Peptides against a protein of PDB entry 4PN1. Designs and how they scored, part 23

Target 1, 261 residues: chain A of PDB entry 4PN1
Amino acid sequence: KIEMNFLNKPIVPDTTKVISNFLTHYLITEPVEHVEIEAKLGTLIDLETQNRFEFPVMNETILNPEFNLRTRFESDMTASEHKYLNEFLNQAFRDSQKPGRLPFAYKHTKQVDLFYETEDNSRDKIRVSKNQSDNQVLACVKKRRVADLFLYCPNDAFDIRISISDELPVSMPSGNQQPSLTRLKDRVGYVHQEIKIDLTKTTQNDPVYDTTERHELEVEFGNIADLRDRAQKAKDGMEAPLFRRVQLFMDNVRILRREHS

## One batch from the design tools (peptide; made by RFdiffusion4, then SolubleMPNN)

Design b1_p10_3_s3 (from b1_p10_3, 5 letters changed)
Fold by OpenDDE base, seed 1:
Structure b1_p10_3_s3 (fold): chain B 261 residues (1-261), chain A 10 residues (1-10)
Amino acid sequence: as target 1 above (261 residues)
Amino acid sequence: LSWSEILFPK
């Protein structure tokens, strides 16, 4: 007979625990009402060198938010990297359609985001999202970034930012107000076990700056109600369901950040 | 709450 360890029970990695606690705080302890939880692939940039940050660690590491490491996070990748990930996910999608597997769902969407200044000149802009094909309003929200966790991943192609956001539904801006920024989003979305993986090509039309294009990959929890339930159970002393869900989420992130051409 | 209290609650 073989046992897992001398306690004969699973051991939860610190990464899972820390992220679980992070999520529990903003789901239960100080709950965000309209919470969005996502991880973006990108690069931690050293502000001094403008190159990828280098830290003397050899594996995935959650950076301590209490320390200012003089870094910024760039949630962007090259078109080539983005294309590679798209092809990779397409293959994963195809493989998941085989008997004995849980299938991916797939959706391709094109939307336009219009950003409006608020009357009170608050930092948070109102975002109106419309479908590009029929101009139907999909959402009108004021998004607030609540908190971030950064993972430095020295062995992988990308670093990770996990973000908690509050997407507050708000009324449409006045008809005479012009958008300060327009952003076109071409999004390819994959969903597996209620984990959303989105590849997004963003074209930003800024009245001041030239048009810029961004390529992003984000992983999002697709079932917040379930996640909140798991977090509540964790607060009540049953952590395993939350740990399992976070582990699943992070494993998907780990798969993606390791991929490169 | 400090980050320590958030990430490592007792």
Scores: peptide ipSAE 0.453, ipTM 0.938, DockQ to the pose 0.846
Fold by OpenDDE base, seed 5:
Structure b1_p10_3_s3 (fold): chain B 261 residues (1-261), chain A 10 residues (1-10)
Amino acid sequence: as target 1 above (261 residues)
Amino acid sequence: LSWSEILFPK
């Protein structure tokens, strides 16, 4: 017989605990009403060197948000990296269709995001999302970034930003308003056990710069209601369900950030 | 709340 450890009990990694607490705060303690929780793959850039941040650690490390490390996060990757991840996920999708596995769901969407200035001169813009094929309005929201948690991953191709956002549904802009920005999104989405993995190609026309493309990969909690329930239970003293869900989320993130061409 | 209180609540 093999035991897990000398207590024969599961051990929860600190990363799981910290992230769980982070989520619990914005789900339960100071609840964000229309919360979006996602992890984006990218690169922590040292503002002094403009290269990838280097910190004297050898493992996945949550950066203490109380410290200003003079970094920025670039949620972008090369087209080749993006393509590799797409192929990787396609293979994972295929493998998951085999007997005995839980299958991925797959969806390919193309949408246009129109950004409008708000009447209150708020920094937050109204985003109207439309389906490119039929111009059907998918959403009209005012998105506010609430909080970020950064993971430095020295052994992997990408660092991670976990973000809490509030996507407040708002009324459509008046017909006389013109969008200040238009963004095309080509998104392939994979869902496994209600964890969403999206590969997005974003095209933006800049009047100053030529058309720019951004390649992003994001991992999102697909069932916020369930997550909120788990967080509530955690606050009430039963942490295991939340820890398990966060562990699942982070394991998926870890798989993805380790993959590179 | 401080980050410490958020990330390491008692």
Scores: peptide ipSAE 0.462, ipTM 0.940, DockQ to the pose 0.845
Fold by OpenDDE base, seed 4:
Structure b1_p10_3_s3 (fold): chain B 261 residues (1-261), chain A 10 residues (1-10)
Amino acid sequence: as target 1 above (261 residues)
Amino acid sequence: LSWSEILFPK
């Protein structure tokens, strides 16, 4: 006979607990109505050195938001890293189609994002997303970044930014308004157990910097209603369902950030 | 609310 520990009860890692509390706050306590919750792979850059931030720790570490560490987060990777992750996920997709597994869903989307200034000149721009093939409007939103939580991952290829955003649906801009920015997005999306994993190549034309291409990987909670329900239960004293969901999410993130050629 | 209150609520 085996027990989990001398109490024979599950132990929740601090990472899971902190992230769960973070999510509970913006899901329940001060709820964001149209919440998007995602983790992006990238690099914490030390503003002083312009190199990857270094901290004397050996583990995945949530950085305390109370401290200004003079860092920026670059949510970008090399084309080769992006390609490797794509191949890795393709293999994971194939493996998941085997009997006895829960299958991935796969979707390839090419869209154009048009950004418009708001009439009230707020910092939040309106984003109109259209499908490149048929020009159908996929979304028209005003996205506000609400909060970030950063994880320094010294043993892995990437650091992590977990972001809470509010994606407010808004009406289309007036027909005479020109976009201030246009981005082409080539997105390969994988969904497993309602966790969305997106590899995105973004092309942007900038008058100053010319054409730039970014390579991003993001992991998103695909079922916000379920997550909110779990968060509510946690707020009411039953934390286990939320912890399990956060653990699943983070394990997927951990798998991805470890992969490199 | 402070971050400590958010991340470690009582």
Scores: peptide ipSAE 0.449, ipTM 0.936, DockQ to the pose 0.845
Fold by OpenDDE base, seed 3:
Structure b1_p10_3_s3 (fold): chain B 261 residues (1-261), chain A 10 residues (1-10)
Amino acid sequence: as target 1 above (261 residues)
Amino acid sequence: LSWSEILFPK
């Protein structure tokens, strides 16, 4: 007979605790009403060297947001990396359809995002999302980035940005208003246990990076109501349900960032 | 609130 440790109890990693606290704050303490919580794979870039940032650590590390590390996060990957991950997820999807497994759901969408300036002169733009095939409006929101948490992952191909956003549903812009920016998105979406994994090819004129195409992978909590409930329980002293959900989320992220061609 | 208070609440 073996035991987990000398207490014979599960140990919650610090990463899980910190992220759980991060989420609890924006779910319960200072709640974001229309919250979106996602992790993007990318690269922490040192602004001085323009290379991937190097920290003297040897494992996944949450960066302390109190410090200005003079970095930027590039939520992009090469086409080959993106293709590899797509193939990897396709295989995972197939395997999950076998008896005894919880199946993935799969959806492929081609979307156009139209960005409009707001009438109230807010910094946030209105995003109208439409289906490319029939021009049906899928969503009209004003998205505000609330907070970011960065994970430096020296042993993996990608670093991680976990973002809290507020996606406020708003009315459609005036018919006479022209979009300031248009993005074409080819999105392959996978859902497993209410965790959403999206591979997206985005076509746009990027004024910052001078790129016309981006390849992104994002992981999102698909059931915010459940997550909020778990966070509330955590605030009330029962942390285990939240920890388990965050652990699931992060394990999925870890699987993905470790994969490379 | 400081980040320490958010990430490591007492």
Scores: peptide ipSAE 0.458, ipTM 0.938, DockQ to the pose 0.863

Design b1_p10_3_s4 (from b1_p10_3, 5 letters changed)
Fold by OpenDDE base, seed 1:
Structure b1_p10_3_s4 (fold): chain B 261 residues (1-261), chain A 10 residues (1-10)
Amino acid sequence: as target 1 above (261 residues)
Amino acid sequence: LSWSEILFPP
């Protein structure tokens, strides 16, 4: 008979535990009402060198947020990298349609995001999202960034930012108000086991700067109610369901960040 | 709450 270890019980990696605790806090302890939880692929940049941050570790590492490492996170990638990931996900989608697998769902959306200043001059802008095809309003929200965790991944093509945001539904801006910023988003979305993977091309017209295009990949928890339930159970002493969900999420992230052309 | 308390609660 083979056992897992000398206790014959599963052991949870610290990464899973820390992230689970992070999520539990903002789901249960100090709950964010309209929570969005996503991981973005990108690069931790050393502000001094303007190159990728170098830390003396040899594996995936959650950076301690209590320390200022003088870094910034760039959630952008090259068009080539983005294309490669798109092709990779397309193949994964096709493979998942085979008998015996759980299938991906796929959706392609094109939307425009209009940003409006608030009357109170709050730093948080109102975002109105519309379909590009029919101009139907998809959402009108005020998004607040609540917290971030950063993972330094020296062995992979990308580092990771896990973000918790509050997306508060708000009323539409007054008809006389002009948007301060407009962004076009071309998004391909993949969903597997209620985890969303989005590849987004964002085009922004800046009056001062030339039109910029950004390429982003984000992984999001697609079932917040389930996640909150799992977090509540974890708070009550049963952590396994939450750990399993976080592990699934992170494994998907790990797959994606390892892929490069 | 400190980050330590959030990430490593008792």
Scores: peptide ipSAE 0.420, ipTM 0.928, DockQ to the pose 0.845
Fold by OpenDDE base, seed 4:
Parts: structure tokens; C-alpha cells; sequence
Structure b1_p10_3_s4 (fold): chain B 261 residues (1-261), chain A 10 residues (1-10)
């Protein structure tokens, strides 16, 4: 017989606990109604050096939000990195179709996002998302970034930003309004166990700057209702279901951030 | 609420 440890009880890593508490706060304690929870792969940039931030740690580390480290997070990656991750995920998709595995779902979408200024001059813009092929409206929302949690990952190709956002459904802008910004999104989406992994190529035409293409990878909780239920249970003293879900999410993130050509 | 209260609630 083997036991987990000398108490024969599961031990939850601090990373899992901290993230779980973070999520519980914005799911239950001060609940965001239309919450989106995602992790983006990117790079913590030191504002002074303009290079990747360096911290004297040797493993994945949640940065304390109480400290201003004078960093910015760049969620962009190179086209080569993005291509590699796409190929990696394609292979993972194929492997998951084998007997005895839980399969990935795959979806390729092309959409256009139109951003409009709000009538109340709020900082939040209205985003209208349309299917690029038929111009069907997919969503009309005001997205507000609520909170971020940053993970410095010295051993991996990417650092991580976990973000809580509020995507408030709103009415379509008036027909007389012109979009202030238009983005084309080519998104390849993978879903495994209700965790969404999206590779997105975003093309933006700036009237002042040349067309910029961004390459992003994001991992999102695909079942917020379930996550909220788990968070509620955690608040009620049963933390294990939430910890397991967060662990699954983070393991997927960890796999992805380690992959590089 | 402070971040400590959010990330490490009592």
C-alpha cells in the first residue's frame, strides 16, 4: 500500500490555493456577473530594461500584486512560436481522438471585432463581434478588465497573466456611429474537458501605423457555471472540487508555456 | 480589500 504522505491526505500547492482564492473572490465574494477567466501566454517586460523581467526565483511564481514591479505584460508571441503551438495542439487533438482518450473539440473561426466609443465616454469600449463570412453578430459587449494575476515562469518560454473580466452584454451602437477600431481575428480553438485553448491571429489596421499582426494564445475556463459552483462549495468549506479544477487548468497552461521550437 | 485579504482570506 502506498500513501500520498504521512497524513495520507492531498496537499494543495500554494499556486493552486492562491489562484483558487483569487477566483473565488470574483466568482462568489464580490461576484462578477458576466465573468470571463482566462490565462494568456506572454512576457513580463521590465519597463526599465525593456527586456524580460528577471526575478531571483527558480520556478513558477505568482507575483504579489501589492508590489509595483514596474513591468508590463506583452501577450504577443512570434509567428514562429505561434505556428509551433498550433502544430503542437493539432497533434494533441489527433492523439486525443484515439480510443480511451477524451477528445478535443476543434473550431476555426474568423471574426471581425468592431470597437465603438461609449456614449457616456467611459473607458470601456463596446465591442461588436461579427462572423467574417456572413456578418452575423456574434456578440455585443462592454468588456471590463477586473483583475490580473501574473505568474513569472523562469523555466518556460512564456510568463502568464490570469485575468478576470466582465463581459457585459449591451445594446448595439447606434447606426450613425463609426467604429474607432476594427480587428480581424483568425482563431483556432481547441476544447478539452471544458478548458478552451485559443490561438488567435489578430490583424489591426491603424490609420497611423502599419497593419499590425498579433499572435496570442489564451486558455479559458469554458464552464463558468461549474466553476462558480465549485467556488461556492469552497466558500462553504469543501475546497477539493475547486482545487482540482484549477489544477487542471494550470496544468494545461504549464504544458503550453513549456513548448517551444 | 487588500490583495492579501483576497488571495489569503481568513
Amino acid sequence: as target 1 above (261 residues)
Amino acid sequence: LSWSEILFPP
Scores: peptide ipSAE 0.439, ipTM 0.933, DockQ to the pose 0.848
Fold by OpenDDE base, seed 3:
Structure b1_p10_3_s4 (fold): chain B 261 residues (1-261), chain A 10 residues (1-10)
Amino acid sequence: as target 1 above (261 residues)
Amino acid sequence: LSWSEILFPP
């Protein structure tokens, strides 16, 4: 008989605890009403060198947000990397359809995002999302970035930004208002155990620099109500359900950031 | 609240 350790009990990694606390704060302590919680794959860039930042660590490391590290996060990857991840996820999807597995759900969407200035001069723009095929409105929101947590991943192709956002539903802009920015999004979405994985190609027309394309991978908690319930239980002294959910989320992120062509 | 209080609450 094999035991997990000398206590024969599961242990919780620091990463799981820190992230769980981070989420609990914005779910329960200072709750964001229309919360979106996502992780993006990208690169921590040293502002001085414009190269990937280097820290003297040898594993996944949450960066202390109290320190200004003079970095920026670029939530982008090459087309080749993006293609590889797409193929990887497609295979994962296929494998999950086999007997004895929990299946992925899959959806391919083409969306246009129209950004509008607010009448109250808010810094946050209104985003109107429409389906490209029929121009039906999918959402109209004002998204506010609430907090970020960065993970430096020296052994992987990508670093991670976990973001808390508030997506406030708002009324449609006036009919005479023109969008300040338009983005086309080609998104393939995978859902497994209520964790959403999106690969997105974003095209933006720039009047000065012509058309730019970005390739992003996002991992999102698909059931916020459940997550909030788990966070509440954690505040009440039962942390295990939250830890398990965060661990699941992070394991999916870890799988994805390790994959490269 | 400080980040330490958020990330490592008592």
Scores: peptide ipSAE 0.437, ipTM 0.932, DockQ to the pose 0.857
Fold by OpenDDE base, seed 5:
Structure b1_p10_3_s4 (fold): chain B 261 residues (1-261), chain A 10 residues (1-10)
Amino acid sequence: as target 1 above (261 residues)
Amino acid sequence: LSWSEILFPP
């Protein structure tokens, strides 16, 4: 008989605890009403060198938000990296369809995002998302970035930004308003155990610069209500359900960030 | 709340 450790009990990694606390705060303590919680793959860039930052650590590390590290996060990746991840996820999808597995769901979406200035001169823009095929309005929101948590991953191809956002539903802009920016999104979405994995190609026409294409991969909690329930239980002293869900989320992120072309 | 209070609540 083999035991997990000398207590024969599961051990919760610090990463799981910290992230769980982070989520609990914005789910329960100071709740964001229309919360979006996502992890994006990208690169922590040293502002001085404009290269990937090198922190003196040897494994996945949550960066302390209290320190100004003079970094920026770039959520873009190369087309080849994006393609590799797409093929990787396609294979994972196929494998999950086998007997005895929990299957992925798959969705391919093409949408256009129209950004409008707000009447209140707020820094936040109104985003109207429409389906490219039928011009159906998918959403009209004012998105506010609430908080970020950064993970430096020295052994992997990508670093991670976990972000809390508030996507406030708002009324459609006046018909007299013109979009200040339009963005085309080609998104392939994979869902496994209510964790959403999205690969997005974003095309933006810049009046000054040539058309730019961005390639992003994001991992999102697909069931916020369940997550909020778990967070509430955690606050009430039952942490295990939240820890398990965060662990699942992070394991998926870890799988993805380790993959490279 | 400080980050310490958020990330490491009592």
Scores: peptide ipSAE 0.435, ipTM 0.932, DockQ to the pose 0.843

Design b1_p10_4_s1 (from b1_p10_4, 6 letters changed)
Fold by OpenDDE base, seed 4:
Structure b1_p10_4_s1 (fold): chain B 261 residues (1-261), chain A 10 residues (1-10)
Amino acid sequence: as target 1 above (261 residues)
Amino acid sequence: LSWSEILYPP
């Protein structure tokens, strides 16, 4: 008989534990009320070289946020890479419809995001999202970035940023207020086991990025209530449910970041 | 580049 290890018990990868602890902090310890938790594919860029950051590691590595590594994260990819991922996810969707599989859900949306200044002139803007077809308001929120966790992935095409955000529902801006920024979004969304995978083409006048069109892939926890419950159980000493959910999330991220045209 | 629409299996 073969055993898993000398204890004959499952062991949790350190990456899973670290991420789980990170999430638990913002779900339970210092809870974010309207929390959004997503991972974006992109590139860690060394501010000194403007090239991809290099770290003396050989595999997926969570960067310690306490260290200033002088990096920025670019959540973008080429149109070709984005197209490839679209086709890849389309195939994954089709395969998931087969007997014995859990199916993907799919949604294609086109929306416009209007950003407005807040009364307090905070850096956090009010975002009004509208459907492009009928101008129906989809959401009105003030989004605050709470925390980031970066994964350097030397063997893959992309690095990862996991972000904790607070999406506070707020009242619509006054009718006389003009948006400071308008963003057009073309998004295809895939949902599998309550994990959302979105491919988004964004058209905007961005002062930071020298591009009018951005191509993003994001992976989001689709059931925050369940995740919070799992995190609470983890705080109470039962970590396995949280670890399993984080492992699932990260495996999906890992699949995606390995794909390239 | 435009995205491809998903064709659902029959």
Scores: peptide ipSAE 0.055, ipTM 0.684, DockQ to the pose 0.014
Fold by OpenDDE base, seed 1:
Structure b1_p10_4_s1 (fold): chain B 261 residues (1-261), chain A 10 residues (1-10)
Amino acid sequence: as target 1 above (261 residues)
Amino acid sequence: LSWSEILYPP
């Protein structure tokens, strides 16, 4: 008989604990009412070199937000990388349809986001999202970025930003207001065990700059109520359910960030 | 680049 360690009990990776604590803070301690929690694949850029940041670590590392490392996060990838990930996820989808597996769900959506200035000229804009096909309003929200947690991943193709956002539902802008910005989104979404994986191609027409296209991959917790319940249990001393959910989330992120063309 | 849509088997 073998045992996993001298306690014969599972040990939780420190990364899982740190992320779990981060989430618990904004789910329970200082709760965000309409919370969105997502991880984006991208690159930590050194502001001095404009190249990928080089930190003296050899593995996945959560950066301490208290330190200014003079970096920016670029939540973008090449079209080739994006295509590769699309193909990869398509294969994962197909494999998950086999007997004995939990299946992916898949959805392709095309939407337009219209951004409006607020009457109070607040920094946060109102975003109206509509279906491109029928112009039906999908959402009208004021999104506030609450917090970020960055993971430097020297062994992988991408670094990670985990973000906490507040998506406050708001009333539609007055009919006399014109959008300050229009953004087209072409999104393919994959859902597995209530973890959402979205590949999004965003097209933005800037009157000053040429049309820009971005390619993003995001991983989101699809069941916030369950996550909040798990976080509450963690605050009450039962951490295992939260740790398991965070581990699942991060394993999916880790799979994706290792893939490259 | 276009998306590669998933076609479900019959």
Scores: peptide ipSAE 0.032, ipTM 0.660, DockQ to the pose 0.013
Fold by OpenDDE base, seed 3:
Structure b1_p10_4_s1 (fold): chain B 261 residues (1-261), chain A 10 residues (1-10)
Amino acid sequence: as target 1 above (261 residues)
Amino acid sequence: LSWSEILYPP
């Protein structure tokens, strides 16, 4: 007979607890109404060295937001890394279609995002998202970044930024208004157990620096209502459902950040 | 609220 530990009870890692508390705050305590919660793979860059941030730790570490570490987060990867992850996820998709597994859902979308200045002089721009094929409006939102939590991952190819955003639905800009910025997005989306994994190639035309391309991978909670319910239960003293959901999310993130060519 | 209060609530 095997037991989990000398108490024969599950133990929750600190990472799970801290992230759960982080999410609970913005779901329940100071609730963001139209919340988006995502993790992006990227690199913490030390502003002084312009190299990847270095800290004397040997595993996944949540950086304390109270300290300015003089870093920036680059939510980008090489085309090769992006391709590898795409192939990896494609294989995972195929494997999940087998009997006895929970299947991935798959969607490929080509989207154009048009950014507009707001009439109220808000710092946040209005983003109109359209399908490239038929120019149908998919969304019109004003996105506000609420909070970030950074994970330094010295053993992995990527560091992680978990972001809380408020995506407020807003009215379409006036027909005479021109976009200040246009981005083309080629997105491959995977959904497993209501966790969304998106690989996105973003193209942006710059009048000065020509065309830039970014390769991003993001992991998002696909069922915010369920997550909010779990967070509420956690506030009420039942933390296990939230911990399990956060653990699932983070395990998916951990799988992805460990994969490299 | 401080980050400590958010990340490690009582």
Scores: peptide ipSAE 0.431, ipTM 0.930, DockQ to the pose 0.843
Fold by OpenDDE base, seed 5:
Structure b1_p10_4_s1 (fold): chain B 261 residues (1-261), chain A 10 residues (1-10)
Amino acid sequence: as target 1 above (261 residues)
Amino acid sequence: LSWSEILYPP
């Protein structure tokens, strides 16, 4: 007979616990009303070298937010990396359709995001998202970045930013307002066990720079209500459901960040 | 709240 350890009980990794606490804070303690929780794949860049930062660690590690590490996070990847991940996820999708597996759901969306300045001269812009095919309004929100948690992943192709955002629904801008920025988004979305994995190609026409295309991969908690419930239970002393959900989320992130062309 | 209080609450 094999046991898990000398206590024969599951042990929770520190990463899971820290992230769980992070989420619990913004779900329960100081709750964000319209919370979005996502992990983006990208690169922690050393501001001095403009290359990927090299921290003196050998494993996935949460960077201490108390320290200014003189880094920036770039959520972009190359087109080839993005294509590889798309192919990888397509294969994962196909494999999940087999008997005995929980299937992925798949959705391909093309939308245009129109950004408007707010009347109150707030730094936050109003984003109107429309379906490219029929111009149907999908959302009108003011998105505020609340908090970030960074994971340095020295053994993988990508580092991770976990972000808490508030997407406040707001009224449509007045008809006389012109968008300050327009972005085209081509998004393929995969959902497995209510974890959303999105590959997004974003095209932006910059008046100064040529049309820029960004390639992003994000992993998002697809069921915030359930997550909030789990976080509440954790605060009440039952941590296991939250830990399991965070572990699932992070395992998916870990799979993806290890894949590279 | 400090980050320590958020990430390592009692």
Scores: peptide ipSAE 0.436, ipTM 0.933, DockQ to the pose 0.820

